# Ledger of designs, part 146: peptides against a protein of PDB entry 3KDP

Target 1, 230 residues: chain A of PDB entry 3KDP
Amino acid sequence: PFLIFIIANIPLPLGTVTILCIDLGTDMVPAISLAYEQAESDIMKRQPRNPKTDKLVNEQLISMAYGQIGMIQALGGFFTYFVILAENGFLPIHLLGLRVNWDDRWINDVEDSYGQQWTYEQRKIVEFTCHTPFFVTIVVVQWADLVICKTRRNSVFQQGMKNKILIFGLFEETALAAFLSYCPGMGVALRMYPLKPTWWFCAFPYSLLIFVYDEVRKLIIRRRPGGWVE

## One batch from the design tools (peptide; made by RFdiffusion4, then SolubleMPNN)

Design b2_p21_8_s3 (from b2_p21_8, 14 letters changed)
Fold by OpenDDE base, seed 5:
Structure b2_p21_8_s3 (fold): chain B 230 residues (1-230), chain A 21 residues (1-21)
Amino acid sequence: as target 1 above (230 residues)
Amino acid sequence: VEEVLKLAEELLELGREILES
Protein backbone atom coordinates (compact mmCIF):
# COMPACT_ATOMS: atom_id res chain seq x y z
CA PRO B 1 0.00 0.00 0.00
CA PHE B 2 2.70 2.49 0.93
CA LEU B 3 4.68 1.77 -2.24
CA ILE B 4 1.64 2.56 -4.41
CA PHE B 5 1.11 5.72 -2.38
CA ILE B 6 4.67 6.87 -3.18
CA ILE B 7 4.60 5.81 -6.86
CA ALA B 8 1.16 7.20 -7.69
CA ASN B 9 1.52 10.24 -5.40
CA ILE B 10 -2.08 9.87 -4.22
CA PRO B 11 -3.59 10.95 -0.88
CA LEU B 12 -2.61 8.58 1.93
CA PRO B 13 -5.03 5.63 1.89
CA LEU B 14 -3.92 4.05 5.17
CA GLY B 15 -2.52 5.79 8.23
CA THR B 16 0.58 4.67 10.12
CA VAL B 17 -1.43 3.95 13.26
CA THR B 18 -3.72 1.74 11.24
CA ILE B 19 -0.73 -0.14 9.80
CA LEU B 20 0.58 -0.70 13.32
CA CYS B 21 -2.83 -1.98 14.40
CA ILE B 22 -2.74 -4.48 11.52
CA ASP B 23 0.81 -5.65 12.17
CA LEU B 24 0.65 -5.84 15.96
CA GLY B 25 -3.05 -6.25 16.68
CA THR B 26 -4.65 -8.30 13.95
CA ASP B 27 -1.80 -10.49 12.68
CA MET B 28 -0.17 -11.69 15.91
CA VAL B 29 -3.00 -13.76 17.39
CA PRO B 30 -3.82 -15.44 14.07
CA ALA B 31 -0.14 -16.27 13.52
CA ILE B 32 0.02 -17.92 16.94
CA SER B 33 -3.23 -19.74 16.23
CA LEU B 34 -1.79 -21.29 13.07
CA ALA B 35 1.09 -22.76 15.09
CA TYR B 36 -1.48 -24.76 17.07
CA GLU B 37 -3.50 -25.82 14.02
CA GLN B 38 -3.96 -29.53 13.53
CA ALA B 39 -1.31 -30.94 11.23
CA GLU B 40 -2.54 -31.61 7.72
CA SER B 41 -2.70 -35.38 7.34
CA ASP B 42 -1.36 -35.38 3.78
CA ILE B 43 1.75 -33.36 4.72
CA MET B 44 2.75 -36.02 7.25
CA LYS B 45 2.14 -38.84 4.76
CA ARG B 46 4.45 -37.41 2.10
CA GLN B 47 7.56 -39.46 1.75
CA PRO B 48 10.53 -37.13 1.92
CA ARG B 49 11.69 -36.82 -1.65
CA ASN B 50 14.99 -35.00 -1.94
CA PRO B 51 14.83 -33.05 1.36
CA LYS B 52 17.11 -30.26 0.10
CA THR B 53 15.34 -29.50 -3.17
CA ASP B 54 11.79 -30.10 -1.95
CA LYS B 55 12.24 -27.82 1.06
CA LEU B 56 13.51 -24.99 -1.14
CA VAL B 57 10.65 -25.43 -3.61
CA ASN B 58 8.10 -25.46 -0.82
CA GLU B 59 9.53 -22.29 0.73
CA GLN B 60 9.41 -20.52 -2.64
CA LEU B 61 5.82 -21.63 -3.25
CA ILE B 62 4.72 -20.52 0.22
CA SER B 63 6.39 -17.15 -0.36
CA MET B 64 4.66 -16.77 -3.72
CA ALA B 65 1.27 -17.72 -2.28
CA TYR B 66 1.58 -15.20 0.56
CA GLY B 67 2.75 -12.59 -1.91
CA GLN B 68 -0.29 -13.18 -4.10
CA ILE B 69 -2.68 -13.07 -1.14
CA GLY B 70 -1.03 -9.84 0.04
CA MET B 71 -1.56 -8.31 -3.40
CA ILE B 72 -5.26 -9.25 -3.35
CA GLN B 73 -5.57 -7.71 0.14
CA ALA B 74 -3.97 -4.50 -1.07
CA LEU B 75 -6.23 -4.40 -4.13
CA GLY B 76 -9.27 -4.78 -1.89
CA GLY B 77 -8.16 -1.89 0.30
CA PHE B 78 -7.41 0.34 -2.67
CA PHE B 79 -10.75 -0.50 -4.26
CA THR B 80 -12.55 0.68 -1.12
CA TYR B 81 -10.35 3.79 -1.01
CA PHE B 82 -11.09 4.73 -4.62
CA VAL B 83 -14.83 4.11 -4.21
CA ILE B 84 -15.03 6.42 -1.19
CA LEU B 85 -13.05 9.16 -2.88
CA ALA B 86 -15.12 8.82 -6.04
CA GLU B 87 -18.32 9.18 -3.99
CA ASN B 88 -16.85 12.39 -2.57
CA GLY B 89 -16.08 13.75 -6.04
CA PHE B 90 -12.49 12.56 -6.58
CA LEU B 91 -12.19 10.13 -9.48
CA PRO B 92 -9.15 7.78 -9.48
CA ILE B 93 -7.47 9.51 -12.43
CA HIS B 94 -7.73 12.88 -10.69
CA LEU B 95 -5.99 11.53 -7.57
CA LEU B 96 -2.79 10.76 -9.47
CA GLY B 97 -0.21 13.37 -8.51
CA LEU B 98 -2.68 15.23 -6.27
CA ARG B 99 -0.88 14.47 -2.97
CA VAL B 100 1.39 17.52 -3.01
CA ASN B 101 -1.53 19.92 -3.22
CA TRP B 102 -3.70 17.69 -1.04
CA ASP B 103 -1.27 17.78 1.88
CA ASP B 104 -0.53 21.51 1.57
CA ARG B 105 -2.43 23.29 4.34
CA TRP B 106 -2.05 26.63 2.59
CA ILE B 107 -4.01 25.46 -0.46
CA ASN B 108 -7.71 25.66 0.36
CA ASP B 109 -9.04 25.47 -3.19
CA VAL B 110 -8.08 21.99 -4.40
CA GLU B 111 -10.60 21.07 -7.05
CA ASP B 112 -12.28 17.70 -7.32
CA SER B 113 -13.19 15.98 -10.59
CA TYR B 114 -16.33 18.13 -10.82
CA GLY B 115 -14.72 21.51 -10.13
CA GLN B 116 -15.78 21.74 -6.48
CA GLN B 117 -13.17 23.37 -4.27
CA TRP B 118 -12.09 21.62 -1.07
CA THR B 119 -10.48 23.25 1.94
CA TYR B 120 -7.56 21.58 3.68
CA GLU B 121 -9.77 20.51 6.58
CA GLN B 122 -12.41 19.06 4.28
CA ARG B 123 -9.76 17.11 2.37
CA LYS B 124 -8.27 15.69 5.55
CA ILE B 125 -11.70 14.60 6.76
CA VAL B 126 -12.20 12.72 3.49
CA GLU B 127 -8.71 11.21 3.70
CA PHE B 128 -9.24 10.03 7.26
CA THR B 129 -12.66 8.73 6.27
CA CYS B 130 -10.77 6.42 3.90
CA HIS B 131 -8.39 5.08 6.58
CA THR B 132 -11.06 3.21 8.54
CA PRO B 133 -12.69 1.49 5.54
CA PHE B 134 -9.26 0.51 4.22
CA PHE B 135 -8.43 -1.07 7.58
CA VAL B 136 -11.79 -2.82 7.80
CA THR B 137 -11.32 -4.12 4.26
CA ILE B 138 -7.98 -5.63 5.26
CA VAL B 139 -9.56 -7.26 8.32
CA VAL B 140 -12.41 -8.75 6.28
CA VAL B 141 -9.95 -10.08 3.70
CA GLN B 142 -7.79 -11.47 6.52
CA TRP B 143 -10.76 -13.59 7.61
CA ALA B 144 -10.47 -15.51 4.38
CA ASP B 145 -6.67 -15.58 4.57
CA LEU B 146 -6.66 -17.03 8.07
CA VAL B 147 -9.21 -19.67 7.15
CA ILE B 148 -7.30 -20.78 4.04
CA CYS B 149 -3.87 -20.78 5.73
CA LYS B 150 -4.84 -23.56 8.11
CA THR B 151 -4.25 -26.08 5.31
CA ARG B 152 -1.91 -26.35 2.33
CA ARG B 153 -3.72 -28.97 0.26
CA ASN B 154 -6.97 -29.87 1.96
CA SER B 155 -10.12 -27.84 1.40
CA VAL B 156 -11.43 -25.83 4.35
CA PHE B 157 -14.51 -28.00 4.13
CA GLN B 158 -12.40 -31.13 4.61
CA GLN B 159 -10.26 -29.82 7.48
CA GLY B 160 -13.03 -27.93 9.28
CA MET B 161 -12.82 -25.12 11.84
CA LYS B 162 -11.33 -27.05 14.76
CA ASN B 163 -8.86 -24.49 16.06
CA LYS B 164 -10.56 -22.46 18.80
CA ILE B 165 -7.59 -20.07 18.94
CA LEU B 166 -8.08 -19.24 15.25
CA ILE B 167 -11.76 -18.52 15.89
CA PHE B 168 -10.75 -16.32 18.81
CA GLY B 169 -8.30 -14.48 16.53
CA LEU B 170 -11.09 -13.78 14.04
CA PHE B 171 -13.26 -12.32 16.79
CA GLU B 172 -10.36 -10.31 18.22
CA GLU B 173 -9.49 -8.63 14.91
CA THR B 174 -13.19 -7.98 14.22
CA ALA B 175 -13.66 -6.46 17.68
CA LEU B 176 -10.58 -4.28 17.16
CA ALA B 177 -11.94 -3.16 13.79
CA ALA B 178 -15.30 -2.31 15.36
CA PHE B 179 -13.62 -0.46 18.24
CA LEU B 180 -11.43 1.63 15.93
CA SER B 181 -14.36 2.30 13.59
CA TYR B 182 -17.08 3.27 16.07
CA CYS B 183 -15.53 4.26 19.41
CA PRO B 184 -16.00 7.97 20.14
CA GLY B 185 -12.79 9.96 19.88
CA MET B 186 -11.05 7.66 17.39
CA GLY B 187 -11.38 10.32 14.72
CA VAL B 188 -9.32 12.68 16.86
CA ALA B 189 -6.97 10.19 18.50
CA LEU B 190 -6.25 7.88 15.56
CA ARG B 191 -7.67 9.85 12.61
CA MET B 192 -10.12 7.04 12.00
CA TYR B 193 -13.56 8.47 11.43
CA PRO B 194 -16.65 6.33 11.97
CA LEU B 195 -17.52 3.93 9.19
CA LYS B 196 -20.91 3.33 7.66
CA PRO B 197 -21.82 -0.34 8.12
CA THR B 198 -22.29 -0.71 4.35
CA TRP B 199 -18.52 -0.40 3.82
CA TRP B 200 -17.92 -3.70 5.61
CA PHE B 201 -19.52 -5.41 2.65
CA CYS B 202 -17.21 -3.75 0.12
CA ALA B 203 -14.45 -6.22 1.03
CA PHE B 204 -16.58 -9.37 0.73
CA PRO B 205 -15.95 -9.91 -3.00
CA TYR B 206 -12.21 -9.90 -2.31
CA SER B 207 -12.55 -12.31 0.59
CA LEU B 208 -14.52 -14.57 -1.71
CA LEU B 209 -11.87 -14.16 -4.41
CA ILE B 210 -9.12 -15.24 -2.00
CA PHE B 211 -11.19 -18.19 -0.86
CA VAL B 212 -11.94 -19.32 -4.42
CA TYR B 213 -8.33 -18.77 -5.49
CA ASP B 214 -7.01 -20.89 -2.64
CA GLU B 215 -9.56 -23.66 -3.14
CA VAL B 216 -8.67 -23.81 -6.85
CA ARG B 217 -4.96 -23.84 -6.00
CA LYS B 218 -5.45 -26.66 -3.50
CA LEU B 219 -7.57 -28.57 -6.00
CA ILE B 220 -4.78 -28.30 -8.59
CA ILE B 221 -2.21 -29.47 -6.02
CA ARG B 222 -4.37 -32.49 -5.18
CA ARG B 223 -4.87 -33.39 -8.84
CA ARG B 224 -1.25 -32.78 -9.86
CA PRO B 225 1.02 -33.74 -6.98
CA GLY B 226 4.52 -32.42 -7.60
CA GLY B 227 3.33 -29.60 -9.86
CA TRP B 228 4.64 -26.03 -9.86
CA VAL B 229 1.62 -24.76 -7.87
CA GLU B 230 2.60 -26.71 -4.70
CA VAL A 1 10.70 2.11 8.16
CA GLU A 2 12.28 5.52 8.52
CA GLU A 3 9.90 6.99 5.97
CA VAL A 4 6.95 5.41 7.75
CA LEU A 5 8.19 6.83 11.05
CA LYS A 6 8.65 10.24 9.51
CA LEU A 7 5.16 10.07 8.09
CA ALA A 8 3.86 9.02 11.48
CA GLU A 9 5.54 11.99 13.11
CA GLU A 10 4.12 14.33 10.49
CA LEU A 11 0.67 12.88 11.04
CA LEU A 12 1.01 13.22 14.80
CA GLU A 13 2.10 16.82 14.43
CA LEU A 14 -0.82 17.45 12.13
CA GLY A 15 -3.11 15.84 14.67
CA ARG A 16 -1.78 18.10 17.39
CA GLU A 17 -2.27 21.14 15.20
CA ILE A 18 -5.84 20.11 14.47
CA LEU A 19 -6.49 19.59 18.18
CA GLU A 20 -4.99 22.95 19.04
CA SER A 21 -6.97 24.72 16.36
Scores: peptide ipSAE 0.000, ipTM 0.222, DockQ to the pose 0.019
Fold by OpenDDE base, seed 2:
Structure b2_p21_8_s3 (fold): chain B 230 residues (1-230), chain A 21 residues (1-21)
Amino acid sequence: as target 1 above (230 residues)
Amino acid sequence: VEEVLKLAEELLELGREILES
């Protein structure tokens, strides 16, 4: 998110403190929960043919899969960001290069895509209004990530939800998202303004997409063991 | 946590420098 902010010179979609809350709050507990997930019976039964090469390949494949999921998460967050700004009169194309004028406190006549002038204060309210939905979008997408990361090959429907720690992680993320979104003072402390409950649903298409993608991936792996998709 | 906080501070500082340049 921060790299895209710099490269595209768009208004800041997600604050650094909120990024820290994601990394430390919403990612750590899920990661710990996954460490306690029971390994698939098929993974435990397979002795590594070559411990060095098979480990390296598996680490690369896992890294690529997590990297792809992370990109989809970021895309989901940016989608929510662009939707909110578009609803407030700023189309995505208009946001490109707007950062300099957007962040300038002395410019109080920044025009939106429809010619409406925005004061610095109004712009910052809209910017901070984007931070909370972006964060919530990431959390909702992470629900799907946690569920799909439970297994490498088996469908979630086949493995079931046996890990109580994973379930706890899902509730913890949701509780943290609700706390950061609705607790008084978060707008001042974290630059996260209150979120309308309807915005929680904006992430659902992306969560569903990730879920479907991973189920299809797992189906392919099951049908073609040893394929490049592993 | 300390490393992440340090990285966050560095990123914030870099962000400020970029905003001020």
Scores: peptide ipSAE 0.000, ipTM 0.242, DockQ to the pose 0.018
Fold by OpenDDE base, seed 3:
Structure b2_p21_8_s3 (fold): chain B 230 residues (1-230), chain A 21 residues (1-21)
Amino acid sequence: as target 1 above (230 residues)
Amino acid sequence: VEEVLKLAEELLELGREILES
């Protein structure tokens, strides 16, 4: 998010502190939970791999899969960001290069896509209104990501939800998201204005997309072992 | 989570101090 903010010169979609909360608060417990996941049912039945040939191929396939999921996650966050700004009169094309004028407190006549002028204070309100939904979108997408990462090959329906630590991680992420979204003072402290409950559902299509993508990927892997889709 | 929030608060305070200097 911050990289895109700099490169595209758009209004800041997510604050640095909030990014740290994601990395350290929401991602850490889920990552630990995956370390305690039970071995995939087919791993123990699989013949030993050749460590010289199969390692490199597997690393490439894993990197590709997680790279694709990460891209879908980022797209989900930015989608929510652009929807909110569009609802406030700023179309995506208009946001390109707008940062310099957006962040200038002395410019109080920044025009939106419809020719309406926005004061600095008004612009900051809408910017901070984007932070919370962006964060929540990431968390909701991470629900699907965490669930699908339980296995490499088996469907979630085959592996089940037996890892209590994984379940705890999902609740922890959700609780943190709710706390940051609705606790009084978060707007001032973290520049995260309270989230309308309806925005929690904005990420659901992307969570579903990730889930369906991974289930299809795993299905292909099961049908074509050793394919490039792993 | 509590430790992360404390860290965030410290960073925000530091940021405010820098901006006020």
Scores: peptide ipSAE 0.000, ipTM 0.249, DockQ to the pose 0.024
Fold by OpenDDE base, seed 1:
Structure b2_p21_8_s3 (fold): chain B 230 residues (1-230), chain A 21 residues (1-21)
Amino acid sequence: as target 1 above (230 residues)
Amino acid sequence: VEEVLKLAEELLELGREILES
């Protein structure tokens, strides 16, 4: 997110505090939950054919898969960001290069895509309105990520959600997201304005996409053991 | 940047289509 902010010179989609909340709040408990996940029966039974090469290959493949999921997650956040800004009159094309003028306190006549002028204060409200939905989108997409990371090969439907720690992690991150989104004063303290409940659903297509992607990936792995898709 | 923008636009259009459906 921060790299795209720099490269595209768009208004900041995700604040530093929000990033910290993701890194420290939403990632830690899920990561711990995954550490306590019961090993998939297939993972424990599969002996490496070559201990030196198979470990490296598996680590690379896992890293690539998680990298792909991370990219989809980021895309989900940016989708939500662009939707919100578009609803407020800023089309994606118009946002390119706008950052300098957007962040300038002395420019109070920044035009949107429809010629409406926005004061600095109004722009910052819209910017901060994007922070919360972006965060929530990440959390909702992380639900899918956590569930799919539970298994390497088996479908979620086969493995089930028996890990209480995982369920707790999902609850905790959701509760944190709700707290940050709806607690009074978060707009001032964290630059996270209250979120309309409808925005929680904006991430669902991406969560579904991740689920479908992972299920298809796992299906391919099951059908073609030792393929490049592992 | 252009590729990211194009992708964002495509995603936005898809999102609108989904919301309008």
Scores: peptide ipSAE 0.000, ipTM 0.206, DockQ to the pose 0.022

Design b2_p21_8_s4 (from b2_p21_8, 15 letters changed)
Fold by OpenDDE base, seed 4:
Structure b2_p21_8_s4 (fold): chain B 230 residues (1-230), chain A 21 residues (1-21)
Amino acid sequence: as target 1 above (230 residues)
Amino acid sequence: VDEVLEKARKLLEEGRKLLEE
């Protein structure tokens, strides 16, 4: 998300506080949950064929898979960001290069895509309105990511949701997102304005996409053992 | 997952530094 912000020079889609909340609040419990995840029954039964080559291949494949998932997550967040800004009159194309003027307190006549002028205060309100939905989008997408990370080869439907810590992590992330989104004073303290409940659903297509992608990946792995996707 | 998270954290930290400059 931040890379696109720098490259495109768009208004800040995700505030520092929200980033910290993701890093500290949403990532810790999932990491712990994965540490306590029981190994897949098939993994436990398989001796590594070649420890050196299999580790390298696994690291590359894991890196690629997580890289792809991360890209989908980022796309989900940015989609939410662009939708919110578009609803407020800023089309994606218009946001390109707008950051400098957007953050300038002395410019109170920044035009949107429709010629409406926005004061600095108004721009900051809409920016901070984007922070919360972006955060929530990431959390929702992380639900799918956490669920798919539970298994390497088996479908979630095959292994089931037996890890109570994972389930707890999902609820914790959701509770944190709800707290940050709706607790009074968060708009001032954390620059996270209240989120309309409808925005929680904005990320669902991306969560579904990640889930489907991973299930397809796992299906390919199961059908073609030793393939490049494994 | 931990490696991905670590990479993400590093990217975020680098990004934050760039924003603070």
Scores: peptide ipSAE 0.006, ipTM 0.257, DockQ to the pose 0.021
Fold by OpenDDE base, seed 2:
Structure b2_p21_8_s4 (fold): chain B 230 residues (1-230), chain A 21 residues (1-21)
Amino acid sequence: as target 1 above (230 residues)
Amino acid sequence: VDEVLEKARKLLEEGRKLLEE
């Protein structure tokens, strides 16, 4: 998110402190939980491969999976960010290169996509309004991502929710999201303004799409083992 | 897990520095 902020020169979608909270509070516990996930039934049926090559392949696959999850989370967050800004009159195309004027305290007439002028204070309120939903979106996306990452091939319905650590992680990240979103003083301390409960649902369609996509992918893998989709 | 812990330590340190500024 921060790299995109620099490259695209858009208003800051996620504050540094919020990033820290995500990385430490929402990513760490789920990541640990995945380490304790039960082996997929198909893994037990695999012929013993060369331990050295298998370890390398597994490490690459794990690294790729974590990288993909991070990218999906970022995409979900940016989706919510652009939705909020669009609802406030700033279309995505208009945000490109706007940072310089956006962050300038002396410019109080920044125009949105519809010609409405925004003061510095108004802009910062909108910016900080994006931080909390971005964070919450990441959490909601993580629900789906963590669930789908339990298995490579088997459906979530087949594997079930047996990992108690994962369940705890999901609860913890949700509780943290609620705390950071609604606890008094978080707007000042973390630049995360209170979130309307309706925004919790903003990421749900996205999470559902990911879930459906992954289930379809897994279904294809089960029907066509060794395909390029694997 | 070790990588995550190392990342967490780095982030905590960075966070502390940011709070001190």
Scores: peptide ipSAE 0.000, ipTM 0.255, DockQ to the pose 0.023
Fold by OpenDDE base, seed 1:
Structure b2_p21_8_s4 (fold): chain B 230 residues (1-230), chain A 21 residues (1-21)
Amino acid sequence: as target 1 above (230 residues)
Amino acid sequence: VDEVLEKARKLLEEGRKLLEE
């Protein structure tokens, strides 16, 4: 998300606070859960016949799958961002290169796609309104990740500890998302303005997409055991 | 998952109530 922000020079879709919440909340708990899963798997799995190659392949596959899921999550967040800005008169094409003028406090007449002029304060309100739904979108998409983990039949017993940690993490993320979205003063303190409950549903198509992606991935793995998709 | 989703829904509902007060 941050790379797209820099490359496209668009208004900031995800604030520093939300980034910190993702890094410390949404990513850390899964990372811990994966570390425990690896520890449990190392206990339960007999030493791989070739520990160097089998670990490397598994780590690469996990990293690739995680990277792909992360990209889908980011796309979901950006979709929500673009929808909110479009509803406020800023079409995606108009946002390209707008950051410089958007962030300039001295420019109070930034025009939207329909010729309406926006003050700096108004623009920042809209920007901060996007931060919360972006974060919420990530949280909702992570619910799909939890469902994906449960559908791994052979891993339910092996991933019992991971599932508990992941469930706890998702609960904390959701509670944090609700707190940041609806607690008074968060707009001023954290630059996260209240989110209309309807925007939570904007993430559902992407949750479905991840679910479909995982089912397709599982289908490919079943058809081609030992493939690069494992 | 269902329990987590239910808790999440409850939190959303509580958040909605807070926005409506």
Scores: peptide ipSAE 0.000, ipTM 0.222, DockQ to the pose 0.058
Fold by OpenDDE base, seed 5:
Structure b2_p21_8_s4 (fold): chain B 230 residues (1-230), chain A 21 residues (1-21)
Amino acid sequence: as target 1 above (230 residues)
Amino acid sequence: VDEVLEKARKLLEEGRKLLEE
C-alpha cells in the first residue's frame, strides 16, 4: 500500500496508526492461534524425501502463497479506498498526482472530478474517512486468510473450526475494528472516522476470492502431490 | 502476550504523539 502511495502520488489510503493496529492488534493473536492448530495429518505422515531440498521448496511455496494473499488483501483495501473517494467526487484517474495539492494546507480549492472545490479540512475528512474502511477491509480479508491458513493441504471443510483460540482471535480483531471504527473521538485521536456499516461488506468479495483461491490451490496439491503449486 | 500488548500500546501512544506533533 505504501509503495503505491509513493508511485501514484495519491492521497494517503492507510494511516500509520491503522498499520500499527494491523501489525500489533490483528495479526499477532491469530498468528499465535495458528501455532496451536492441530498438525495436519498429512504433514506428519510424509517425511520429506530429501530433507534439504524439499524443505526449501516448501518454504518458498509457502512464502509465495502468503505473498499472493497479501496482494489480494491490498487490492481489496485499495478498491474500498477508490470507491469511497469516487463517491465523494474523486475518480481514480483524478487522484493520480493529486497528493501534492491534496496535502497543501494553503490550497483550499482543490477540484474534484466534477469541478467541486474542496477545502483542506474537507479533503482531510475524506482522507481519514478512507483510513477506517481500508483497515476494516483488511480485517475482513484476514478472516479468510486465518481460516485458510489452518491447513496447507486439507480443505477447511475437512479440518473444521476446532481451534477455539483462532475463533477468539477472529472475534478480537473484529471487536478491535469495530472499536476503532465507531468509538467516539477516534477521528481526532487516531484519524479514523466512522464508516457506514455497509462498508464492511465491500471486502467480502475479496475474502471469498481468497477462500476460493486457496481451496482450489489445496485441491490441486491433493490431486497432484509434488507439483509446483505446493 | 501482555508484554507485547503493552509494547503495542506504548507504540500507539508514541505514534499518536508523533502525529500530533
Scores: peptide ipSAE 0.006, ipTM 0.266, DockQ to the pose 0.027

## One batch from the design tools (peptide; made by RFdiffusion4, then SolubleMPNN)

Design b2_p22_1_s1 (from b2_p22_1, 18 letters changed)
Fold by OpenDDE base, seed 4:
Formats: structure tokens, sequence, C-alpha cells
Structure b2_p22_1_s1 (fold): chain B 230 residues (1-230), chain A 22 residues (1-22)
């Protein structure tokens, strides 16, 4: 998100504190969950054909898969960001290069896509209105990420939801998102204004996309063992 | 036109919020 912010020179979609909350609150529990995840039965029984080559290939493929998932997550967040700004009169194309004027407190006549002028304070409110939904979107997308990470080859339907730590992680992320979204004072403290419940659903298509992507990937792996998708 | 209407409504809400947080 921050890279796109710099490259596209758009208004900041997510605050630094919120990013920190993601890193500490949403990444730590998943990591712990994975550490306590029981190895997939086929992984345990699979003898490496070539320990050196297979390990390297596997690491590359895993890295690629997680990279792709991360891209989908980022796209989900930005989608939510653009939807909110569009609803407030700022179409995505208009946001490109707008950051400089957006963040200038002395410019009080920044025009939206429809010619409406926005004061600095108004723009900042809109910006902060985007922070919470962006964060929530990331959390919702991470639900799918967490669920798919429990298996490498087997479908989620085959492996089941046996890891209680994973379930706890999902709960913790959700609770954190709810806390940051609805706790009084978060708008002032973290620049995260309250979120309409409907915005929680904005991320679901992307969560589903990740899930489908991973299931298809795993299906290909099962049908073509040793393929480049593995 | 509908999008513009909604954008105007949202802007008004932002103005109200601005008044509350000023």
Amino acid sequence: as target 1 above (230 residues)
Amino acid sequence: EEVLRLAKERRELVLELAALYS
C-alpha cells in the first residue's frame, strides 16, 4: 500500500499506525498458528526426490504463491479505498498525482472529479474515512489467507479446520478490526473513523478470489505432481 | 448523475462530521 502511495502519488490510503496494527496484530497470530499446525499427511510421508533441488524449487514456488496472494490482498485494499473515494466524488483517475495538493493545508479548494471544492479538513476526514475500511478489507482478505495457509496440497475441505490456534487467530484479527473500527476515540487516536457494517462485505469478493485461487492451485498440484505450480 | 448525487450527499455528511470534530 505504501509503495503504491508513493508511486501513484495518491492520498494516503492507510495510516502508519494502522499498518503497524496489521503487522503486529494480524501477522503474529498467523505465524504462531502455522508453527503449531500439524504437517499435512502427504507432506509427512513424501520423501524428497532431490533434497537440494526440490527444496529450492519449493521455496521459490511458495514465495511466488504468497507473493501473488499478497498482491490480491493489496488489490482488495485499494479497491475499497477507491470505492470510498469515488463515493465521495474522487474517481480513481483523479486521485493520481493529487497527494501534494491533498496534503497541503493551505489549499482549500481542491476539486473532486465533479468540480466540487474540498477544504483541507474535509479532505482529511475523507482520507481518515478510508483508513478503517482499508484495514478491515485487509483483515477480511487475511481470513482467506490464513485458511489456505494450513495446507499445501490438500483442499481445505479435505484437511478440515482442526487448528484451534488458527481459529483463534481469525477471532483475534476480527476482534482487533472491530475494536479499531468502533471503539470510541479511535478516530482521534488512530485516525480511523467508524465503519459502516456494510463495508465489511466489500472485501469478501477478494477473500473468495484468494480462496478459489488457492484451491485451483492445489487442484492443479494434485493432478500434476511436480508441476511448476507446486 | 446518481453517482454525483451520492457524492454530494457524502460530502454533506463529511461537512457534518467536520463540524463535530472541529
Scores: peptide ipSAE 0.075, ipTM 0.730, DockQ to the pose 0.022
Fold by OpenDDE base, seed 3:
Structure b2_p22_1_s1 (fold): chain B 230 residues (1-230), chain A 22 residues (1-22)
Amino acid sequence: as target 1 above (230 residues)
Amino acid sequence: EEVLRLAKERRELVLELAALYS
């Protein structure tokens, strides 16, 4: 999000502080929980890996975390961001290159896509209104991420939800998201203005997409071991 | 036209919110 903010010169979709809250608050416990995940049922049945031909487990995990799944997650956040700004009169195309004027406190006549003028204070409120739902979207998508990362090959339905620590991590992450979204003072402290409960559902399609994508991927791996998707 | 109307309404809500956090 921050890189796109700089490169595309759009208003900041997610504040730095909220990013830190994700990294330290929402990702830490789930990450620890994954360390205690039960082994896949087929791990002990597998023959020793051929180091010359088989891909490293680390490469696969990195690809899932920062590649494919990470990109879908980011798209979910940006979707929410663009929807909110569009609802407030700023269409996505209009946001490109707008950052310079957006962040200039001396420009109080920034026009939206419909010719409405926005003062610095007004447009900053809109920006900060995006931070909360962006954050919540990330959390909701992370539900799927955490669940699917339990296994490399087995379906979630086959492996099950036996890791109570992971379940606790999901709960903690959700509770933190709710706290940051609705606790008084978070708008001032973290630039996370209150979120309507309906916005929690905005991320559900992306969570479902990730879940379906991973289940299909795992299905392919089970049917075609050693494929490029592994 | 409907989108514009909604955008105007949202802008007004943002203005109210801005007043609360000013």
Scores: peptide ipSAE 0.117, ipTM 0.756, DockQ to the pose 0.022
Fold by OpenDDE base, seed 1:
Structure b2_p22_1_s1 (fold): chain B 230 residues (1-230), chain A 22 residues (1-22)
Amino acid sequence: as target 1 above (230 residues)
Amino acid sequence: EEVLRLAKERRELVLELAALYS
């Protein structure tokens, strides 16, 4: 998110603290859980060939899968960000290059896509209204990872313990999301305003996308064992 | 005129949000 913020010069979709909460508090535990689950799934699929090359291939495949899922998560967050800003008068195209003026507290006449002027305070309200949904979108997209994990392993028993860690991680991130979204004072402290419950559904298409992505990936792996998509 | 109407409505929504969360 921060890289896209810099490259596109758009208003910041997530606060620094929120980004840290995602990276350290939400994404890390699920990511570790997924990595371990993928590693075990790969161990079960490994025919004993060359142990050194097979280990390297599996690490690359895990890293690629994680990277792709992370990209889909980021896209989901940005989708939510753009929807909210569009609903508040800022179309995506208009946001490009707007950051400098957006963040300048002395400019109180920044125009939206419809030519209406926005004060610094009003702009920041809109910006902070995006932070919470972006974070929640990431959390909701992580729920799809649970489904992915369940379908990766054929053994329900082996899934059980790792699923517990993953479920705990999902619970923790969901609880954190709820806390940040609805706890009084978060708008001031963390620049995260309360989220309307309807915005939780904005992430669902991307959760579905991750699910479809994983199923397609699995289908490709089944049809082409040892392919780069694995 | 329709664009301006929409812009006003959107700004009013932001003002309502500001009032709720300020």
Scores: peptide ipSAE 0.068, ipTM 0.716, DockQ to the pose 0.020
Fold by OpenDDE base, seed 2:
Structure b2_p22_1_s1 (fold): chain B 230 residues (1-230), chain A 22 residues (1-22)
Amino acid sequence: as target 1 above (230 residues)
Amino acid sequence: EEVLRLAKERRELVLELAALYS
């Protein structure tokens, strides 16, 4: 998020402190819980052909999974960010290069995509309105990502939700999201204004899409072992 | 609170304009 903020010169979609809360409070606990997930049935049945090469492949797969999770979370967050700003008059293309004027307190006539002028205070309200939904979106997307990443080949329906630690982690993650979204003072402390309940559902179509995509991918892998989809 | 009220009013105006151009 911070890199895109700098490169695209768009308003900051998520505060730095909130990002740290995601990294430490949201991502870490569920990620640790994945270490306790049961091995895939197909992996356990396959004897390691070469311990050195198989270890390297496994490490690469884990690294790719974590990288993919982070990327998908960011994309989901930015999706929500652009939706909120668009609803407030700022279309995505108009946000490009707008940061300099957006963050300038002395410019009170920043125009949106419809020619309306926004004061600094109004812009900051809109910006901070994005922070909470961005965070919640990451959580919602993470529900799907963590569940699908627990297995490479098997469907969630086949592998099941046997890891109680993972389930607890998902619950804790959700509770943290609710706390940060609705606890008094979070607007001042973390620049996270209270979230309308409807915004919890904003990322659900995206999460569902990822879930379906991954299930289809896994299905293809099962039907065509050694294909390019792996 | 006043700033928030104004922001909401501006948002509504944007939505009205968006509807006209949709």
Scores: peptide ipSAE 0.037, ipTM 0.641, DockQ to the pose 0.017

